# Ledger of designs, part 59: peptides against a protein of PDB entry 3S8F

Target 1, 157 residues: chain A of PDB entry 3S8F
Amino acid sequence: VLTLFVAVPSLMTAFTVAASLEFAGRLRGGRGLFGWIRALPWDNPAFVAPVLGLLGFIPGGAGGIVNASFTLDYVVHNTAWVPGHFHLQVASLVTLTAMGSLYWLLPNLTGKPISDAQRRLGLAVVWLWFLGMMIMAVGLHWAGLLNVPRRAYIAQV
Target 2, 166 residues: chain B of PDB entry 3S8F
Amino acid sequence: DEHKAHKAILAYEKGWLAFSLAMLFVFIALIAYTLATHTAGVIPAGKLERVDPTTVRQEGPWADPAQAVVQTGPNQYTVYVLAFAFGYQPNPIEVPQGAEIVFKITSPDVIHGFHVEGTNINVEVLPGEVSTVRYTFKRPGEYRIICNQYCGLGHQNMFGTIVVKE

## One batch from the design tools (peptide; made by RFdiffusion4, then SolubleMPNN)

Design b1_p12_1_s2 (from b1_p12_1 with P2V S12A)
Fold by OpenDDE base, seed 2:
Structure b1_p12_1_s2 (fold): chain B 157 residues (1-157), chain C 166 residues (1-166), chain A 12 residues (1-12)
Amino acid sequence: as target 1 above (157 residues)
Amino acid sequence: as target 2 above (166 residues)
Amino acid sequence: PVGLELIAELFA
């Protein structure tokens, strides 16, 4: 009940954010169905990080609905599937959003802009983090479907 | 200007809502396909049953591990299992191949898990509540029971065995 | 795209 209650507002928020991104991209000169994506500021880690977090949140949110479904939860409950869901929600969305916020907040608070080298390093960190989280999340979800138990150091497979 | 911006945002939102509606049907179709092709099935939970965890070791069907396996009919058994810190009782659990087994699982102390490898048996065991799982073992051999709910310092070593005999 | 290029440069 709680998950489904939260799911509707979350979806509404997601669509609003997506609409805002499209609007911003088009204001920056992007045209067509997908051209607005390329027009977004992908050279800024403060932008890239939370966007990657949102991308991770899509399958994570879908997984939340699965976990809340009685029949499907029977399959995935207390398996490696659950940690996979957590790492998408917490270690991807929340963490990347925090990282992105930091890349904006720190220069703002100190009054010192980041160097180009720091910016490039930041982009590398964010993308590597996202890649690592996606690999781990896919692995955990796959293992969960293979009935690998949570909170156990052994598995039949 | 602000009004124009709002109209533009609304148009984009409508597009994304249409996309979401389409994806809803895709997900429904995917779920339907998964259910139709799923071979293991789902074991439904039994009716809520309560017991006193403070006396479950001294009286009732869980008190004597030697009497834990009860034949209830032709090729039908009920197995009364205790999950405790840190193991399972009886251990091993011996059942015949091909028989319908009803596991009645409870705990005298804290919450535990009951995950049987090689099967779809996976339930949490709460003190004061009886978990009911119905399963038929088609293959003989040993099946390991794993605790997948943290229950204390010995959690990682909490294992049991089900022996299925021909 | 920019991030992927930067990652590639780190391993070159």
Scores: peptide ipSAE 0.013, ipTM 0.761, DockQ to the pose 0.017
Fold by OpenDDE base, seed 5:
Parts: structure tokens; sequence; C-alpha cells
Structure b1_p12_1_s2 (fold): chain B 157 residues (1-157), chain C 166 residues (1-166), chain A 12 residues (1-12)
């Protein structure tokens, strides 16, 4: 009940953030239904990281509703599905946001911009992290559906 | 102009809200799909039963592993299982093929898991509560019981066996 | 995506 209750405000927040991104993209010259996405500052790891985190959070959030379902919980509970969900929520959103925040925070605290090399490295890191996290998450969810147990080193499958 | 900006933001928010509504239906559909394809994994919840974990080893149906398997009717058995640190009793659990088995599982110490490989049996076992699971083994052989809830230093080695006899 | 292009460039 609590999870479902929290889901509503969370969804509202998510869509508000999306609206803000659209507005920002359009201010940056993006046009059309999707052109605003391309206009966003994808060259800035401080932007890319948390956005990728948000993207990972979408399926994770959906999974949260599944986990909170009375009937569906019997399928997924204490299987590899659960850590898959956690990694999308924590290791994706939280971690990427933390990573990205450093690229915003440090330059602002020191007054010195990051070098181009640091920027490029940052972009590589966050994209690789996201990719790896998505692969792992998909694998864990899939394994969970195949009844691979959580907290066990062995499985029938 | 701040007013113009706010108006524009509201317009985009309305659009995204409309999108969100559409996505809700998509999510509902996905949930329905999941239910339709994975219903075999559903374990119906039983009536909540309580037991005293401090005495369950000394008295009652869980006290004697030799009497843990009780025939309750034609082709029907009740198995009283203890999950403890770190194992299961009885072990092995011997049941006949094709019989309806009602597992009554509890713990004398800490929370454990009861996950039977090759089946949809996957429940947590709480001290003071009795977990009830009904299952019919259609195939003879050995089924491994795995603890999937951390229960201490020996958690990773906590296994049991169900032997289904022809 | 920009990230993929950058990664490709780094390992080219």
Amino acid sequence: as target 1 above (157 residues)
Amino acid sequence: as target 2 above (166 residues)
Amino acid sequence: PVGLELIAELFA
C-alpha cells in the first residue's frame, strides 16, 4: 500500500522533470516532437549522468509496482529479480546522479572548469556505467523470472 | 518573461501528463502480460498460523523428525518442516509421487528461506509463524531446498532435500 | 549517441 501510494507522487515528479527537460531543450533550439532531446547538453557529464540515471529509474519504478503487487510478488520475491530492481534504483539512478553531481559541484566549488579531457573521460565513464548497469539489470530480471534464487550461489537454471 | 515561461512550462506538463496516462495503460498491460505468462509461479497464501518458536523443538508436530510426514488422507500428506541454522528437518523429506503435499514450515531460531528447486515453492519462514505450502510432485527424484534468506554464517551451506518416490 | 561515439573514438 505504501509503495503504491508513493508511486503517484514519484510519477508526477518524473513527468515534471521531463517537462523541464523539454523546455530546456526547446530553449536551446530544439524543435519538433523529439528535436528538443538532441538539443540538450549531451556533451556535459553533469547532465548526462543523472539523465541516464532517470532513464534507468523508469523500468525500475515499474518494477517497484510489480514487487508491491500481491500476486506478482509470489513470482519475483527473493529471486534475482529483486537485486535487479535495486540496481536500477540505487546503482543506476543514485550512483549516476552522484557521479554527475561531482562534475557540477567541483567546478562550482573551485571556480575552475573541468578540462576537455576530464569532460570526455567523464562522458565515457557514465555511458559505460549505464550500459553495464542495464546489461546486468536485464540479466538479473531475466534470471529472476527463471526462478533463480536471491542470496544463493547455485541455481537449477 | 516569467509569465510566458510559466505558461509554456504548464503546456509541456499537460502534454507529459497526457503521455503519463497513456503509459499507465501500457504498464497495466505489461503487468497483465506478466501475470498471464508467470502464473505457474504463484503460491497461494494460506491462513496465518502461529507457533511458539521456543518450544517447537520440544513438543508438537515438529518435535520428532521421524513423525514429520503424516498421511492425512488418501494420497494426501502433511509434512512438518523445521528450517533452522543451518539446515532443514526432516532431511531428506520423503514423499510419494503424485500425492498432495501440505508443507507446514516454521523456524525455531531466525528467519530462513524455503526455496525448492524445480518447483514454485518459495517462501520465507519466520519464527513464530507457520508457512503453509501445498504442492504435488509430478516427477520423481530429488529436489533441493535452498535457503534464500540470509540467516547467518552458515547461510550459503543451508540445503535440504526432498525425495519424491515412485 | 554522443557517449557511444566518444567511446568508439577512445578505443579506435
Scores: peptide ipSAE 0.007, ipTM 0.759, DockQ to the pose 0.017
Fold by OpenDDE base, seed 4:
Structure b1_p12_1_s2 (fold): chain B 157 residues (1-157), chain C 166 residues (1-166), chain A 12 residues (1-12)
Amino acid sequence: as target 1 above (157 residues)
Amino acid sequence: as target 2 above (166 residues)
Amino acid sequence: PVGLELIAELFA
């Protein structure tokens, strides 16, 4: 039961990051309920990547609550649901954050800004990664709910 | 003005914190709703029962696969199952259709999984502990048991079968 | 968003 309390600091952290995004967007001229989102630097892969990671983290975090729930975990534990959750949390949020960090760090370390072509390629990479990860994650979660086992090469479905 | 900026940031943080708390309650409510309306088929965890994994093969109810299926009532059976590297015993497990089956599963070696396809039976099997699962097979046929917890080099080939007879 | 446009460009 107390395991669910882990959701509290996790949610607080996630939404604190969201607060930073809103502040940044509003500083960039965004107004209204959603205008600040449009004002964010979507042309920068160093920004887009971790933001996409955050988007993937939303369903992943919700799944974390499910996985931490004793009764609900019985349904999903050691099914394809679990790797679906992992890919949202680790392969989406963490990995995309790492990618974004790379797009920021390398130019600073080398002293050379990325070219426009590299920037565009970077954007394509992170969006494609996100799209692929979402497709896979949805598939894994769906398969898990259909009782497809984890760590097995065959399934009833 | 740094002070104004900090104040603005705090305002956003407070807003999102409130949202976070609201979402927490939403999730709790959803869990409560799910438990109240959709848990009729969930098999509850049994009481913790322990065994000695070093002797479970030599003595006790798991020692003889031929005696693993025990009738405990007119339409009730207890099946003592060992999950080991790399298989299950007895294999196949033969049980009657419509009978209430209590599976008592343990391991003599490492952690295994006991996932019965077509059912909601899905438990981890720990050496030194007995997993207890109650289930009634409504349809005759063969049900595959899959190890869904990595247990070594032969993990991928670790299967069992439950044969439900009319 | 911009990302979707870029993806579309890959197939144009």
Scores: peptide ipSAE 0.012, ipTM 0.778, DockQ to the pose 0.017
Fold by OpenDDE base, seed 1:
Structure b1_p12_1_s2 (fold): chain B 157 residues (1-157), chain C 166 residues (1-166), chain A 12 residues (1-12)
Amino acid sequence: as target 1 above (157 residues)
Amino acid sequence: as target 2 above (166 residues)
Amino acid sequence: PVGLELIAELFA
């Protein structure tokens, strides 16, 4: 129980961000339980990238709780589960947030807006990145549960 | 109106915080369930046993690989294993089928892994610390030991074998 | 969403 209290600040932060997204979506005309999601600017890679990062961070965060558990860590430690976890955290959230930041920062610094072609390409990049990360992460977590070792090129299964 | 906006934001935050709290309890419940249903599979942390990594090769139970397997009782053995750069000793480790094996694993040099395929044996091996794992091999055959902690240039080739004899 | 459609276009 005490171990899981470590997750409280992270959860509070994550769901505060979610609250901000809901508020923004509702300000943009979204209504109902899910209508606000559709109202968000999904045509902007500067928005989509970090949001996709957050989505990947959700299962990663849940995995973090598992990894921090004394009993459950015995099962998953130094298996493919672990790289599955931090790829969601680093290669998804951090990387996508950085990518999204660039889509905002570069136009701002140069004073030149991105072209429609660049925007569309950016959207494709971040979605493909997210998809690839999710596939890899699911595979790594699955392999980890099958006791595939971390930092090894060979496995029983 | 700033006040109205703040009130609205607060309402959403409260809702999401409630959800956060609920999820926390879900995770706690899952851990509790796992613990309650899988108690037999949990090896609790025991007393920390220390050794001097600088002398472990010269003296003590790890010094002679020929004497690494010690029968401690009827169908009970203790195996003193060294994980080193880059291998394990003894290699192979020969143990009887159905015997209760207590592995005492340490390292004379750097941190290594001790992952035995086909088993739930998976521990890190720290210099100066003895890792203790208890296991009973029900099936005869060869079980590969894999180092799953980076330990240097030869890490990827660091393997051992446990031979379980009928 | 829009992203999925764009992905589909890349593979079409």
Scores: peptide ipSAE 0.013, ipTM 0.794, DockQ to the pose 0.017

Design b1_p12_1_s3 (from b1_p12_1, 5 letters changed)
Fold by OpenDDE base, seed 1:
Structure b1_p12_1_s3 (fold): chain B 157 residues (1-157), chain C 166 residues (1-166), chain A 12 residues (1-12)
Amino acid sequence: as target 1 above (157 residues)
Amino acid sequence: as target 2 above (166 residues)
Amino acid sequence: AIGEELIAELLA
């Protein structure tokens, strides 16, 4: 019941967050259709991490609709496609959001700001994590479409 | 001004919500397109067929692997396959090239997978349920059956073979 | 028929 409509609340939430980001970027001096993006605090890993998670979540969410489709599931179910979806949802959004949360939480709990070195390291970590997840996810989705099975160490392709 | 800020936020939210709805329709359209252009490869789910997993090994069409391949008509066969921990029966499954094969697959123990390499056959096998897959092998040879659903310690080694004969 | 199936899928 309401199988595909289950995606609606998630979409609404995601795009509401995007709306908040746009507003914040514009408050920070960003102008135009995309200028607000540049105005966001990309030097803060507490910001970058969850945003990258959200970006990874977009294709993952689209894939979720595919996976939830009765007919399309016949194509992708229990193939490498599914782990690809998981890594976009859990390993990117959830994990990066958690990472970002720590970058905010720890300084607040300790009362000590992170050093510049720690900040730069944090940025490197979250970007590399995101890049790795995207590469892996694309590979898994591609493999899935080639009928590479899930939970198997071998494949014909 | 808090009120102005709030109003501005709402405007952006409305815009993005509209976008979200638009994207939903795009996804639906993509699904519709896929269905419209790729219907030939879709094997629809049939009526749910149930069996007793506790007796399926002792009685019925799955009980004797020697009788698992049943000719049901000219160039038509039904194959009663058991997926179990950790293998398939019969193994190998021998079928003729070009024949329409109806696989009736069930499990006596836990959930397994039935993924046939080189084909679009890929179903989960649940105890108490019969998975039905229809396929015609166009090329002779061996096709490996892979369990793609975790089923225990021997899962990674759970394989079967379909031998398609000329 | 495809449209009906899509609607059914959405509402299922």
Scores: peptide ipSAE 0.006, ipTM 0.807, DockQ to the pose 0.049; fails the geometry check
Fold by OpenDDE base, seed 4:
Parts: sequence; structure tokens; C-alpha cells
Structure b1_p12_1_s3 (fold): chain B 157 residues (1-157), chain C 166 residues (1-166), chain A 12 residues (1-12)
Amino acid sequence: as target 1 above (157 residues)
Amino acid sequence: as target 2 above (166 residues)
Amino acid sequence: AIGEELIAELLA
């Protein structure tokens, strides 16, 4: 019961960030239910990276509730499901946020803006990272549901 | 002005907060649905049972692998299993098909896993605690036991076998 | 406050 209470502040944090993004998008000219999303600066890897991290965090967060549930955890615990969850939470959200932070921080520290080529490369990196992480995470979760154990080099399936 | 912008932000935050709470209830509902429809095969949690890991190898039901399988009824057995660095005992574990098997698993050293392929048996084994798992093997054959909790340098080689006889 | 900072960064 106590572990599930952690979901409350986590959701509050996540959706507070989403609220900020919506407001920013609307200030940038986005209108309607989804128009604000298109208005966000998708040409900036410093923005795209952490947002993609958040997108990966959504299924990961849902999985967190599963993992924190006593009965459901019994099904998934120490299976490939758990690494799948970790890769969404750490290797997607945290890592992509770090990448995004770097894309913002380095130009500021050096006083040199990134070139257009560097910007495009950065976008490619974060999108490819996200895609790869989603594929791997889906695979790990799927394998976990098939009772593939974690920390083992062999499995029945 | 700043106040107008602040109020607008708060409005969005309140909306998303409401959405977050709604999603929380959705998740709870999904959990409830899962429990209602998919719990038939879940192994019930056992009671907390303690044992001294420093003496478990010398005395008690885990001390002799040859006596690890105990018939407790006409079609009921208790199997006392040790998970240790790096293997299981007894190995193989021999049980009859169709019998109700109660595994009582503990460790003399560090935390291990007890994951039986082809089954829903998947528990952590803690020194000082006894893990109890009840299972009935419907199919004869060999079932591999895998340690799915890192336990040291030989973790990757830690396997056991359950042989289910007709 | 965090939201405002994020908005400022996104708009810059």
C-alpha cells in the first residue's frame, strides 16, 4: 500500500511538467487540444531529448505501479520485465534528459552555439536512441511476461 | 502581465493534476481487473518462516539431500531445497507427476533465486528465511532451475533440475 | 517556479 502512494507525487511531477509544456506550446502559437504540441521547439535536441524521455517514462511509470503492486510483482519480479522497466526509467528518461541538458549546457559553457549540422546530428542521435530504447524495452517486457528470467544467459523461450 | 500568466499556468497545472488523479484511478481499476481475471494460477504467499543459515547444512531437514524429499501424504510431498553458491541440492530433485509438491527453500550463504522454467515458480531465497512454494507438475520431464538473483562470480552457472517422473 | 523556468528556456 505504501509503495503505491509513491505513484501520487510521481504523477503530479510528470503532469506538472506536461502542464508547463502545454503552456509553452500555447505561448508559441499552438492552439486546440493538440496544436500546442506541434508548436514546441522540435528542432532543438535540448528540448526533444528530455521530452522523448518523458514519453518513454509513461509506460515505464505504468510499469512502476505494476512492480510496486504485491500481486502483480509476483508475476514480473526477476524476469526480463524488470530490466525493461529500468531501461525506460533510467536509460530513457534519465539518459535522454542528460543528453538534452548537455545540448543546452555545452553551448552556454563554451560560448559557442552549435552548428546546424551539429543540431541535426543531435536530433538524429536522440530520436535513434529513443527508438532503440523503445524496441528493447518492449522486447524485454514481452520476454518478461513469457517468464524469461533476468540475470540469465539462457531461457526456455 | 505576470499575474495573468501565473493564473494561466495554474489553470493548466490544475487540469493536468486532475488528469493525473484520473489516471491513478484507471491504473487501480486495471489492477483490480487483472486480479479478478488472471489470478487463478498465482501461487499464494506463504507465512514467514525463519531458519539459522549457519546450521542449516548440519542439522534439520535441509542437512541431507538424500532425505530432502519427504512424502507427507498419498499424493503430497515436501521438498527441502538448498540454494547455495553455486547450485541447488538435491540435484536433481525427483518428484512424481501429479503430486502436490511443497518446496521449502532456503540458503546457507547469500541471496539466490529459484526460477523453475515452464512453471510460475519464481522466488527469491534469503538466508535465514524459508521460501515456501506449492506446485503440481502435470507433465513429466525435466524442469530447469535458474538462479535469477545475482549471487557472485559463479552466478551464471548456477542451475538445477527437477525431474518429474510418471 | 520550475515550470516558469522551463517556459523561459523554451521560449529563448
Scores: peptide ipSAE 0.000, ipTM 0.784, DockQ to the pose 0.013
Fold by OpenDDE base, seed 3:
Structure b1_p12_1_s3 (fold): chain B 157 residues (1-157), chain C 166 residues (1-166), chain A 12 residues (1-12)
Amino acid sequence: as target 1 above (157 residues)
Amino acid sequence: as target 2 above (166 residues)
Amino acid sequence: AIGEELIAELLA
């Protein structure tokens, strides 16, 4: 159980980001418990992408605790569950954050703002990516719970 | 104002940190709940047992596949299994239905997986270490052993079979 | 079917 304290720095980081988002939303006029969320710039793919990454990271982080648990890891270790976890952590959080960063970085580096069409396309891309990743992750976690092995092209369930 | 902004940020951070700590306790509670109510899927680890991977094929209980299945009691067997590049020994492993089987698994070469379909048997097999798994097959038939740890060029074709006889 | 049985066992 003491080993689970290793998760504290990650949680602190994640919720510090959340705090920053709340502050930003409130600065943008959002009020109440959830009003600040609506006030965030959901029309900007540079914002939406990393936020979606954070959303994917929530179950991924919970899974990390499971994977680090001696008893629970026996159930999920080297099953499709593990790739599911990785896709939430790397292919969702890290990748979407990188994608979002590019939407911010490239316009600044080139000195050219993105067009409205590019913005809309960017939104479509990150939302579709998130959707696909969630479907894949759910499938992998589910398969893992059904004892489907990882690194195997066949399975019997 | 910088001071006002700083104060506001601190307030939000405190709130979210409190939530973070609460979630930590929730996760711990969930683990505790799972362990308390759903222990059927939990197999405790045995004592660490070591073996010399360089001699395991030549001497000892893993050396002869014909002697790999050892009856240790009226309804109890120990099976000495080698996971190697790229297969399992013995293959097939023949055991009776309803008997308590203790698998003693090791590797002479690299790390392998030992995943038995239709069971909760799933362990990594390390050279120099003996993995111990206890299982009772309630249903007769064939159970496929799959290597779920990458072990080289033939990894994807590394299979074994456990035959459970009535 | 096998997977379902395993899940049932884990949840028992």
Scores: peptide ipSAE 0.020, ipTM 0.806, DockQ to the pose 0.267
Fold by OpenDDE base, seed 5:
Structure b1_p12_1_s3 (fold): chain B 157 residues (1-157), chain C 166 residues (1-166), chain A 12 residues (1-12)
Amino acid sequence: as target 1 above (157 residues)
Amino acid sequence: as target 2 above (166 residues)
Amino acid sequence: AIGEELIAELLA
């Protein structure tokens, strides 16, 4: 009940952020139902990182609701599913947001923009991190559904 | 300009809120699908039963591993299992195929897990509480019990065995 | 049933 209660304002926040992104994209010249997405600054790791984190957070959030359900929790509890959920929430959203914040914070604090090489490297790091995290998350969730136990080095499957 | 911007943002928020409603139903559908395809059955939780973890090894139904398996009916057994650092007793647990087994599991020390491979049995075992799990083994053989809750330095090696006899 | 429960929990 408590988790689901918190889920409501969290969802509202998420969609507010999405609305802000749409508005920003449209201000940048994006048109149509999805054209605003392409208009967002995908060349900036400070933008890409937290956005990718948010994207990873979506299935993680849904998983949180699953974990909070009495009947569904029985299926997934203390299986590899749980680490999968954590990695989406912490290792994806939190970590990517932290990474992205550095790409904004450091240039802002120093007053010096990052070099083009640093920008490209940043983009590579962020995207690779996201990709790896998604692979891991999918694997862990899948393993969890196959009843692979958490905190064990051995499994039947 | 600020007012116009706020109105524009509000419009997009409304759109996304509408989308959110649609997505809610999608998520529910996905959850339902997952449940239907990946749930081999749910073992309902029983009533809360408490025991004294400080005496459970000395007296009561958990005290003697040799008497841990109790026939309660023609095709029904109760098995009193202790999960402890670091193992299970009795070990092995021997039960007949096709019989309804009621596991009564508790711990004398710390929290452990009771995860039986090849089954949907997966519960946490708390000192002072009795976990009750009902299961019928349809296939004979050995089923490994795994501790899936960290319980100390020997956690990774904490295993038990259920032997289902034909 | 699960969906209904989920909705109820979300609204509670």
Scores: peptide ipSAE 0.006, ipTM 0.777, DockQ to the pose 0.049

